# Designs tried in a protein design run: peptides against a protein of PDB entry 6B4E. Part 37

Target 1, 295 residues: chain A of PDB entry 6B4E
Amino acid sequence: TNFDKISKMFWHYKDKIAQIKQDIVLPIKKADVNVRNLLSRHKRKINPKFGQLTNSNQQLFKIQNELTQLINDTKGDSLAYHWILNFIAKAVVHQAETEVRVKPESALPLGKLTLYLLVQFPELQELFMARLVKKCPFVIGFTCEIDTEKGRQNMGWKRNNENKWEDNTSYDERMGGILSLFAIITRLQLPQEFITTTSHPFPIALSWHILARICNTPLNLITNTHFVILGSWWDAAAVQFLQAYGNQASKLLILIGEELTSRMAEKKYVGAARLRILLEAWQNNNMESFPEMSP

## One batch from the design tools (peptide; made by RFdiffusion4, then SolubleMPNN)

Design b2_p30_2_s4
Fold by OpenDDE base, seed 3:
Structure b2_p30_2_s4 (fold): chain B 295 residues (1-295), chain A 30 residues (1-30)
Amino acid sequence: as target 1 above (295 residues)
Amino acid sequence: SEMEELLKELEEFGKEVDKRLEEKKAEIAK
């Protein structure tokens, strides 16, 4: 694992966030009133759609169509188009931080919707990835020390209005929610209409990188959060990961489930304990995946 | 350690994973 490369990727996306603010978010405030009104209306229509997702494919397709139409309405103005996509990127990640956090299986419909939008609107890809990395650097396997304020900030820790850091449980759960969504996206197949014409924007190989990079992370930087997000990833994608890479996948699952947890046993991380339970379930031929969506 | 040894082994596979990904992208781009 080339940590310099990972670091460069991390900072690339951090810079992208700054660029988005400068080139998309701020300029729209100076746009004509008609454009601003249009975007305000669209924002209000788009935002509730993510919460309307259920385990129903019919509902998913309905929402996909509605969002597609709303986004297409903005294509006549490049700035408006990019602004609405950036809004969607933020909204999706927010949904992961809130809903997926408490109901991991909700990552499946959200992931399907997101993947569809990523393919349908390619400009969303960089916007979405930048937001993901900012909120949850684990999606690219980036880890830094959290002994400093800057380090915590880089790893996505939040402060409240009183400048108090969020508690460990809240951070862990948020990271788990975001990682669950990303994991789901990486293991989903492209919609049928895109399979022959488009490559997967965030393929299963990115899951490989997450696991491998975490395993190569210096042990002194490994925290409970690492195990929590690995557990979240496991629930979301382990079955499909094994299908994709076979024996090599198995080796990597053993590394995270057995070896990494064992090396950190003295820390008594709750996340590590959960990961061991998942490993044991797998060893007993009882690996579970999220249920498929209803018609 | 066992983990370190396995990681070295898997590094080569990781390169193959990336190679396959690039090949697939190239194929679709044609």
Scores: peptide ipSAE 0.244, ipTM 0.806, DockQ to the pose 0.849
Fold by OpenDDE base, seed 5:
Structure b2_p30_2_s4 (fold): chain B 295 residues (1-295), chain A 30 residues (1-30)
Amino acid sequence: as target 1 above (295 residues)
Amino acid sequence: SEMEELLKELEEFGKEVDKRLEEKKAEIAK
């Protein structure tokens, strides 16, 4: 079944996370001291870069270049190279969880940077996707029950040091932030230098799958979070999605905005209400996209 | 239901989306 495929994908990436730990994170502890020192220095230099992004393309290009140099410095050692890419993958997702959640439009510069890095360093792709799926299974349209501890963990819920689950609002916001980033990536065009030489690693088709899979998700598994992330996706990518798939896109937007929300009306989800507002805005020819970045 | 029928339609379109994606990848790889 379609859901079996999604489940297999989900667990594939869960396994990948475990493999990353065993094959990348742990082995680096046994690496030469010079390598460890290099990585420590690079980590310190890389960490602040994502927070330095603004709505400026000039700033974006600067950071792209800086990160490119830093990553290239590690290519002489495969383990070091993969370690730094894994670190970047984690850092990008973390930025989505913290910054994008409160400022969704910041997904645009972050997404542009991330897409650049994904193309420039293809080995980042699996590392990044694994981290995304771990943190936000919605990126592949995976949903499971959250009535169990394992279910919550699988859906990316966090526990604090006191073993207390995060509150619903925090979870929703984090998921929205991560999904915003992913949505942006899927709808961005490749940088001009790559457009003729490589295919998009996470194309707009993946947005299609997110929406379609959510629409096909058993209703008893649909939560407020689903509507929140759909709203986040909408803000991030709906305009470009319509441009990509035209009438078929419209149908799918109506399905999530009208039909899915209607079916779940009894739950009175806040996220669903917002999604209906977005739908109505679209129907009134007021669909908006994030503002373009400045030069 | 109307939604279910539409989902079936969109499923077929989704297959086409994937097909086109693969074709594009193949084209670029040449």
Scores: peptide ipSAE 0.252, ipTM 0.812, DockQ to the pose 0.764
Fold by OpenDDE base, seed 4:
Structure b2_p30_2_s4 (fold): chain B 295 residues (1-295), chain A 30 residues (1-30)
Amino acid sequence: as target 1 above (295 residues)
Amino acid sequence: SEMEELLKELEEFGKEVDKRLEEKKAEIAK
């Protein structure tokens, strides 16, 4: 694991967030009133769509089509187009922070929708990844110390209006929700209409990198959150990960489930205990995946 | 290739695990 490379990638996306604000968000505030009104209307129509997802593929396809139309309406203005995509990127991540954190299986329809949009609108990919890394740097296997304010900020910790950090449970759950979504995206196949013409923008290899990079992270930087997100990833993608990489995947799952948890046993992390349970379930041939969506 | 990169990451972890185990053994032996 090249941590310098990971760090550079992390800061690349942090810079991208700043660039998005400067080149997309702020300019729209000064744009023509008609453009602003258009985007406001579209925002209101788009935002509830993510909450309308169910375990139904038919419902998914409906929402995909509706969003596609709404996004296409903005393509005549490059700035408006990028603004709406950035809004979608933020909305998807927000949905992961709120809904997926409490209902992990909801990551599946959300992930399918997101993957579709990422392929249909390639410009969304950089915007989405930047937002993911900002909110949950674990998606690229980045970890830094959280003993400083800047470190906590870099790792996606939030402060309230009283400048108090969020509680550990809230942070863990948010990170788990976001990571669940990303994990799902990495293990999903492309929609049938794209599978022969497009490469997967965030393939299963990215899941490997998450696990491997966490395993290679200095132990003094490993926290309960790392185990929480590994558990979230496990529920979301372990079955498909094993299918993709076979014995090598097994080795890596054993490394995180057995070796990493054992090395950190003295900390008695709750997340590590859960990961041990998942490992044991796998060893007993009881590894589970999220149920497939209905037609 | 993708596979080569994956194997490298796995190998690197393995090396680190061994290193950490040796360090721990050394500490216990003291």
Scores: peptide ipSAE 0.120, ipTM 0.581, DockQ to the pose 0.080; fails the geometry check
Fold by OpenDDE base, seed 2:
Structure b2_p30_2_s4 (fold): chain B 295 residues (1-295), chain A 30 residues (1-30)
Amino acid sequence: as target 1 above (295 residues)
Amino acid sequence: SEMEELLKELEEFGKEVDKRLEEKKAEIAK
């Protein structure tokens, strides 16, 4: 694992967030009133769509079509188009932080929707990844110390209005939710209409990198959160990961489930205990995946 | 350690994973 490369990627996306603010978010505030009104209306229409997802492909397709039309309505103005995509990126991640956090299986319809949008609107890809990395650096396998304020900020810790850090449980759950979404995206197949014409923007290889990079992370930087997000990833993508890489995937799952947890046993991390349970279930030929969506 | 040995093996495989990914991208771009 090249940690310098990972660090460069991390800061690239941090810089991208700043660039988005400067070049997209702030300029729109000074844009023509008609454009601002259009975007305000679209925002109001788009926001509830993510919460309307169910375990139904029919509902998914409906929402995909509705969002596609709404986004296309903005293409006549480049700034408006990028603004609405950035809004969507933020909204998707927010949905992961809130809904997926408490209902991990909801990552599947959300992931399918997101993947569709990422392919349909390629400009969304950088906006979305930047937001993901900002909120959950684990998506690229980045880890730093959290014994400093800056370190905590870099790792996506939030402060409330009183400048107090969120509690550990809240942080763990948010990270788990975001990682679940990303994991789902990496293991989903492209929609049939795109398979022959487009490459997957965030393929299963990115899941490989997450696991491998965590395994190579210095042990003194490993926290309960690492195990929580690994568990979230496991539920979301382990089955498909094994299908993709076979024996090599198995080795990596054993590394995180057995070896990494064993090395950190003295910490008695709750997340690690859960990961061991998942490992044991797999060893007993009882690895579970999220149920497929209904037609 | 077992972990270190496996990580070395997986590093090589990781390179192959990336290679295959790039090849697939190139194939589709054609």
Scores: peptide ipSAE 0.245, ipTM 0.809, DockQ to the pose 0.846

Design b2_p30_3_s2 (from b2_p30_3, 14 letters changed)
Fold by OpenDDE base, seed 1:
Structure b2_p30_3_s2 (fold): chain B 295 residues (1-295), chain A 30 residues (1-30)
Amino acid sequence: as target 1 above (295 residues)
Amino acid sequence: SLEAQRQLEHQRQLEEAKKQIEELLKKYSE
């Protein structure tokens, strides 16, 4: 694992967030009134769509079509198009922080919708990844110290209006929610209409990188959150990960479930205890996946 | 083509993943 490379990637996306603000968000505020009105209307129509997802593929397809139409309406203006995609990127991540946080299995319909949009609108890919890395650096296996304010900010910690940090449980749950979404995306197959013409934008290899990079992270930087997000990943993608990489996947799952937890045993992390339970369930041939969506 | 480039990148990622697991296995065998 090359941590310098990971760090460069992290800061690349941090810079991308700043660039998005400068080149997309701020300019639209002084755009033509008709464009601003269009985007305002579309924002109001788009935002509730993510909360309307269920475990139904029929409902998913309906929402996909509706969003596709709404996004296509903006393509005549490049700035408007990128603005609406950036809005969608933020909305998807927000849904992960709220809904997926409390109901991890909801990551499946959200992930399917997101993957569809990422393929249908390729310009969404960089916008979405930048937002993911900003909110949850674990998606690229980045870790830094959280003993400083800057360190906490880099790792996605939030402050309230009174400048107070969120509690550990809230942070862990948010990170778990976001990571669940990303894990789902990496293990999903492309929709049938794209499978022969397009490569997967965020393939299962990215899950491998998450696990491997965490295993190679200096132990003094490993926290309970690392084990929480590994558990979230496990629930979301472990079955498909094993299918993809076979014996190699098995070795890596043992490394995180047994070796890494053992190395950190003195910390008595609750997330690590849960990961041990997941490992034991797997060893007893009881590895579970999220339920499949209905037609 | 753009698609061809993406395929090459994915292949690179897989190769990197394989390398990483070997490094991890070596590390934990010490």
Scores: peptide ipSAE 0.030, ipTM 0.533, DockQ to the pose 0.434
Fold by OpenDDE base, seed 2:
Structure b2_p30_3_s2 (fold): chain B 295 residues (1-295), chain A 30 residues (1-30)
Amino acid sequence: as target 1 above (295 residues)
Amino acid sequence: SLEAQRQLEHQRQLEEAKKQIEELLKKYSE
């Protein structure tokens, strides 16, 4: 694992966030009042859509169509178009931090919706990835020390208005929620209409990178959060990951489930304990996946 | 084309992933 490369990627997306503010968010405030009003209306219509997802494919398709229309309405103005996509990127990640956090299986419909939008609107891809990396650097396998304020900030820790850090449990759960969403996206097949014409924007190989990079992370930087997000990933994508890479996937799952947990056993991380349970379930031919969505 | 570029990038990522597994196996076998 080339950590310099990973670091470069991390800072690329951090810079992208800054660029988005300068080139998209701030300029729209100076845009024509009609444009601003349009975007305000669209924002209000778009925002609740993510919470309206269920385990129904029918509902998913409905929402996909509605969002597609709303986004297309903005294409006449490039700035407005990019603004609405950035809003969507933020909203999706927020949904992962809140809903997926408490109901991991909700990552499936959210992931399907997100993947559809990423393919339908390619400009969303960089905006979404930048937001993901900002909020959860684990999505690219980036890890740094959290002994400093800057380190915590880089790893996506939040402070409240009183500059108090969020508690460990809250952080772990948020990271797990975001990672669950990303994991789902990586293991989903493209919608039927895109399979023959478009490559997957965030393919299963990105899951491989997450696992491999975490395994290569210096042990002194490994925290409970790492195991929590690995567990979240496991629930979301392990079955499909094994299907994709076969024996090689098996080796990597053993590395994270057995070897990495064993190396960190002295820490007695709760997340590690859960990951070992998942490993054991797999070894007993009882690996589970999220239930498929209904028609 | 953009599609061709995406396909190439996907292939590159896959090859990189395959290289990483060998490194990991070596590391944890020590």
Scores: peptide ipSAE 0.031, ipTM 0.530, DockQ to the pose 0.421
Fold by OpenDDE base, seed 3:
Structure b2_p30_3_s2 (fold): chain B 295 residues (1-295), chain A 30 residues (1-30)
Amino acid sequence: as target 1 above (295 residues)
Amino acid sequence: SLEAQRQLEHQRQLEEAKKQIEELLKKYSE
């Protein structure tokens, strides 16, 4: 694993966030009143859509169509178009931090919606990835020390209005929620209308990178959070990962489930214990995945 | 084309992933 490359990727997306603020968010504040009004109306219509997702494919398709229309309405103005996409990127990640955090299986409909939008609107891809990396660097397998303020900020830790860091459990759960969404996206098939004409924007290979990079991370940087997000990934994508890569996938799952947990056994991380349980379930031919959505 | 670029990037990612697992296996065998 080339950690220099990973770091460069991390900072690329951090720079992208700054660029988005300068080139998209701030300029809209000075845009024509008609444009601002349009975006305000669209924001109000778009925001509740993510919470309206259920385990129903019919509901998913309805929301996809509604969002597509709303986004298309902004294409006449490039700045407005990018602003709406950036808003969607933020909203999706926020949904992962809140809903998926407490109900991991909700990542499936959210992931399907997100993947559809990523393919339908390619400009969303860079905006979405930048937001993901900012909030959860684990999505690219980036890890740094968290014994400094800057380190914690880089790893997505939040502080409240009183400048107090969030508690470990809250951080772990948020990271797990975001990672679950990303994992789902990587293992989903493209929608039928795109499967023969478009490449997957965030393919299953990105899951491989997450696992491999974590396994190669210096042990002194490995925390309970690493095991929590690995467990979240496992629930979200392990079955499909095995289907995609076969024996090679098995080797990597053993590395994270057995070898990595064993090396960190003295820490007695609760996340590691859960990952061991998942490994054992797999060994007993009882690996589970999220239930499929209803028609 | 954008599609061609995506395909090339996907191939690059797969190759990198394969290299990483080989390195990990070597590391843990020591």
Scores: peptide ipSAE 0.031, ipTM 0.534, DockQ to the pose 0.375
Fold by OpenDDE base, seed 4:
Structure b2_p30_3_s2 (fold): chain B 295 residues (1-295), chain A 30 residues (1-30)
Amino acid sequence: as target 1 above (295 residues)
Amino acid sequence: SLEAQRQLEHQRQLEEAKKQIEELLKKYSE
């Protein structure tokens, strides 16, 4: 694992967030009133769509089509187009922070929708990844110390209006929700209509990177959150990960489930205990995946 | 073809992943 590369990637996306604010968000406030009105209407129509997802493919396809039309309406203005995509990126991550954190299986329809949009609108990819990394650096296997304010900020910790950090449970759950979504995206197949025309923007190899990079992370930087997000990843993608990489996947799952948890046993992390349970379930041939969506 | 390119890229990624696993396994075997 090249930590310098990971760090550079992390800061690349941090810079991208700043660039998005400067080049997309702020300029639109000074844009033509017609453009602003268009975007306002579209925002109001788009935002509820993510909450309308169910375990139904029929519902998914409906929402995909509706969003596609709404986004296409903005393509005549590059700034408007990028603004609406950035809004979608933020909305998807927000949905992961709120809904997926409490109902992990909801990541499946959300992930399918997101993957569709990422392929249909390639400009969404950098916007989405930047938002993911900002909110949950674990998606690229980045970890830093959280003993400083800057460290906590870099790792996606939030402060309230009283400048108090969020509690550990809230942080863990948010990170788990976001990571669940990303894990799902990495293990999904491209929609049938895109298989022959494009490559997967966030393939299963990115899951490999997450696990491997966490395994290579200095132990003094490993926290309960690491185990929580690994557990979230496991529920979301372990079955498909094993299908993709076979014996090599098994080795890596053993590393995180057995070796990493053992090395951190003295900390008695709740997340680590859960991960061991998942490992044991797998060893007993009882690894489960999220239920498939209905037609 | 696009399919051929995807297959090649997948193979490359797999080989890189295998290499990383071997390094990790070596590290934890010590």
Scores: peptide ipSAE 0.030, ipTM 0.543, DockQ to the pose 0.760

Design b2_p30_3_s3 (from b2_p30_3, 11 letters changed)
Fold by OpenDDE base, seed 2:
Structure b2_p30_3_s3 (fold): chain B 295 residues (1-295), chain A 30 residues (1-30)
Amino acid sequence: as target 1 above (295 residues)
Amino acid sequence: SLEAEREEERRRELEEAEKQIEELLEKYSK
């Protein structure tokens, strides 16, 4: 694990967020009134779509088509197009923070939708990753100390309007929700219409990086959140991860489930306890995945 | 073909994974 590389990647996306604000968000405020009105209408139509997802592939395809149409309507203006994509990136992450947080299995339809959009609209990829890294740097295996305000900010901690930090449980759950979504995306196959024409934008290798980088993280920086997001990842992707990497995947799962938890046993992290339960279930040939979606 | 490229990419990823996992195993064996 090259920590310098990870840090550089982290700051790259932090800079990207600033760039997005400067080059996309702020300029649109000065755009023609017709453009602003168009985007306002589209925003209102797009935003509820993510909450309309169910365990139905039919519903998924409907929403995919609707979103595709709405996004295509903006392609006549490059700035408008990028603004809509940035809005979508933010909305998807927000959905992970709210819905997936409390219902992890909802990551599957959301992930399928997101992957479709990422392939259909390649410009969404950088916008989405930047938002993910800002909100949940665990998606690239980045960790820093959280003993300082800056450290907490870097790790995606939020403050309320009274400048009070969110509680640990809220933070853990949000991170888990976001990581669940990302994990799902990495383990999904491309839709059939794309499988022969394009490469997966966020392949299963990115899940490997998350796990390996956490294993290489200095132990003094490991928190309950690390175990929470590992558990979230496990539920979302462990089965497919084992299928992809075989024996090497097995070794890495043992490292996080057994070795890392053992090294941190004195902390008595609740997240670590859950991860051990997941490991034990696997060892007993009872590893579970999210249910497949209905037609 | 794209399929062949994907297979080659997977092979490379597995080779890198094998190297990395050995390093991790050594770290946690101590």
Scores: peptide ipSAE 0.300, ipTM 0.827, DockQ to the pose 0.937
Fold by OpenDDE base, seed 1:
Structure b2_p30_3_s3 (fold): chain B 295 residues (1-295), chain A 30 residues (1-30)
Amino acid sequence: as target 1 above (295 residues)
Amino acid sequence: SLEAEREEERRRELEEAEKQIEELLEKYSK
């Protein structure tokens, strides 16, 4: 694991967030009133769509088509188009932070929708990844110290209006929700219409990177959150991960579930205990995945 | 052709995975 490379990736996306604000968000505030009105209307139509997802593929396809039309309506203005995509990126991550955190299985329809949009609108990919890394650096296996304000900020910790840090449980749950979504995206197959024409934008290899990079992280930087997000990842993608990498996947699952948890046993992390339970379930041939969506 | 390319990429990924696993196993054997 090359930590310098990971660090460079992290800061690349941090810079991208700043660039998005400067080049997309702020300029729209000064744009023509007609453009601003269009975007306001589209924002109002787009935002509720993510909450309308269910375990139904029929509903998913409906929402996909509706969003596609709304996004296409903005393509005549490049700035408007990128603004809408950035809005969608933020909205998807927000849905993961709020809904997926409390109902992990909801990551499946959200992930399918997101993957469709990422392929249909390639410019969304960089915007989405930047937002993911900002909110949850674990998606690229980045870890830093959290004993400083800057460190906590880098790792996605939030402060309220009173400048108070969120509690550990809230942070863990948010990270778990975001990671669940990302894990789902990495293990999903491309929609049928894209299989022969495009490559997967966030393939299963990115799940491998998450696990391997965490295993290589200095132990003094490993926290309960690491185990929480590994557990979230496990629920979301472990079955498909095993299918993709076979014996090598098995070895890596044992490394995180047995070896890493053992190394950190003195900390008595609740997340680590849960991960051991997941490992044991797998060893007893009881590894479960999220239920498939209905027609 | 695209399918063939994907299969080749998967093969490369597995080879890289094997190497990384061996390194990790060595780390955790200490």
Scores: peptide ipSAE 0.301, ipTM 0.827, DockQ to the pose 0.929
Fold by OpenDDE base, seed 4:
Structure b2_p30_3_s3 (fold): chain B 295 residues (1-295), chain A 30 residues (1-30)
Amino acid sequence: as target 1 above (295 residues)
Amino acid sequence: SLEAEREEERRRELEEAEKQIEELLEKYSK
């Protein structure tokens, strides 16, 4: 694992966030009134759709079509198009932070929707990844110290209006929610309409990178959150991961579930305990996946 | 073809996976 490369990637996306603000978000505020009105209307129509997702493929397809139409309506103006995609990127991540964190299985319909949009609108990919990395650097296996304010900020910690850091539990849950979404995306098959013409934008290999990079992370930087997000990943993608990489996947799951947890045993992390339970369940031939969506 | 490209990518991924696993196993064997 080349940590310099990971760091460069992390900062690349940080820069991308800054660029998005300067080149997309701020300029649109001064754009033509018609454009602003269009985007305002579209924003209002788009935002509730993520909450309308259910465990139904039929409902998913409906929402996909509706969003596709709304996004296509903006393509006549490049700035408007990128603005609406950036809005969607933020909305999806927000949904992961709020809904997926408390209902992990909701990552499946959300992930399917997101993957569809990522393929349908390739410009969403960088916007989405930038937002993911900003909010949850774990998605690229980035870790830094959190004993400084800047370190915490880099790792996606939030402060309230009183400059108080969020609770550890809140942070863990948010990271878990975001990681669940990302994990599910990496293990999903492309929609049937794209399978023969498009490559997967965030393939299962990215899950491999997450696990491997965490295993290579200096132990003094490993926190409870690492185990929480690994547990979230496990629920979301472990079955498909094993299918994809076979014996190598097994070895890596053992590394995170047994070896990494053992190395950190003195910390008595709750997340680590849960991960060990997941490992044991797997060893007892009881690995579970999210239920499939209905037709 | 796209299929061929996917297969080749998968092959590369598996090869890299094997290498990384060996390195990790060595690390955790210490």
Scores: peptide ipSAE 0.298, ipTM 0.826, DockQ to the pose 0.940
Fold by OpenDDE base, seed 3:
Structure b2_p30_3_s3 (fold): chain B 295 residues (1-295), chain A 30 residues (1-30)
Amino acid sequence: as target 1 above (295 residues)
Amino acid sequence: SLEAEREEERRRELEEAEKQIEELLEKYSK
């Protein structure tokens, strides 16, 4: 694991967030009134769509088509197009922070929708990754200290209006929700219409990176959150991960589930305990995955 | 073909994974 590379990637996306603000978000405020009105209307129409997702593929396809049309309506203006994609990126991550955190299986329809949009609108990819890394740097296996204000900010900790940090449980759950979504995306197959023409934008290899990079992270930087997000990842993608990498995947799962948890046993992390339970379930041939969506 | 390219890519990824796993196993064997 090259930590310098990971750090550079992390800061690349931090810079991208700043660039998005300067080049997309702020300029739109001075755009033509017709463009602003269009975007306002589209924002109102798009926002509810994520909450309309169910375990139905039919419903998913309906929403995909509706969103596709709404996004296409903005392509006449490059700034408007990028603005709406950035809005969608933020909305998807927000949905992971709120809904997926309490209902992890909801990551599947959300992930399918997101993957479709990422392929259909390639410009969404960098916008989405930047938002993911900002909110949950675990998605690229980045970790830093959280004993400083800057460190906590870098790791996606939020502060309220009173400048108080969110509680540990809230942070863990948010990170778990976001990571669940990302994990799902990495293990999903491309929609049938894209399989022969497009490469997967966030393939299963990115899940490998997450696990391997966490295994290589200095132990003094490992927290309960690391184990929480690993558990979230496990529920979301472990089965498909094993299918993809076979014996090597198995070894890596043992490393995170047994070796890493053992090294951190003195901390008595709740997340680590859960991860051990998941490992044991797998060892007993009882590994579970999210149920497939209905037609 | 695209399929052949994907297969070759997967093969390379697996080879890299094997190497990385060996390194990790060595790390955690201590």
Scores: peptide ipSAE 0.297, ipTM 0.822, DockQ to the pose 0.931

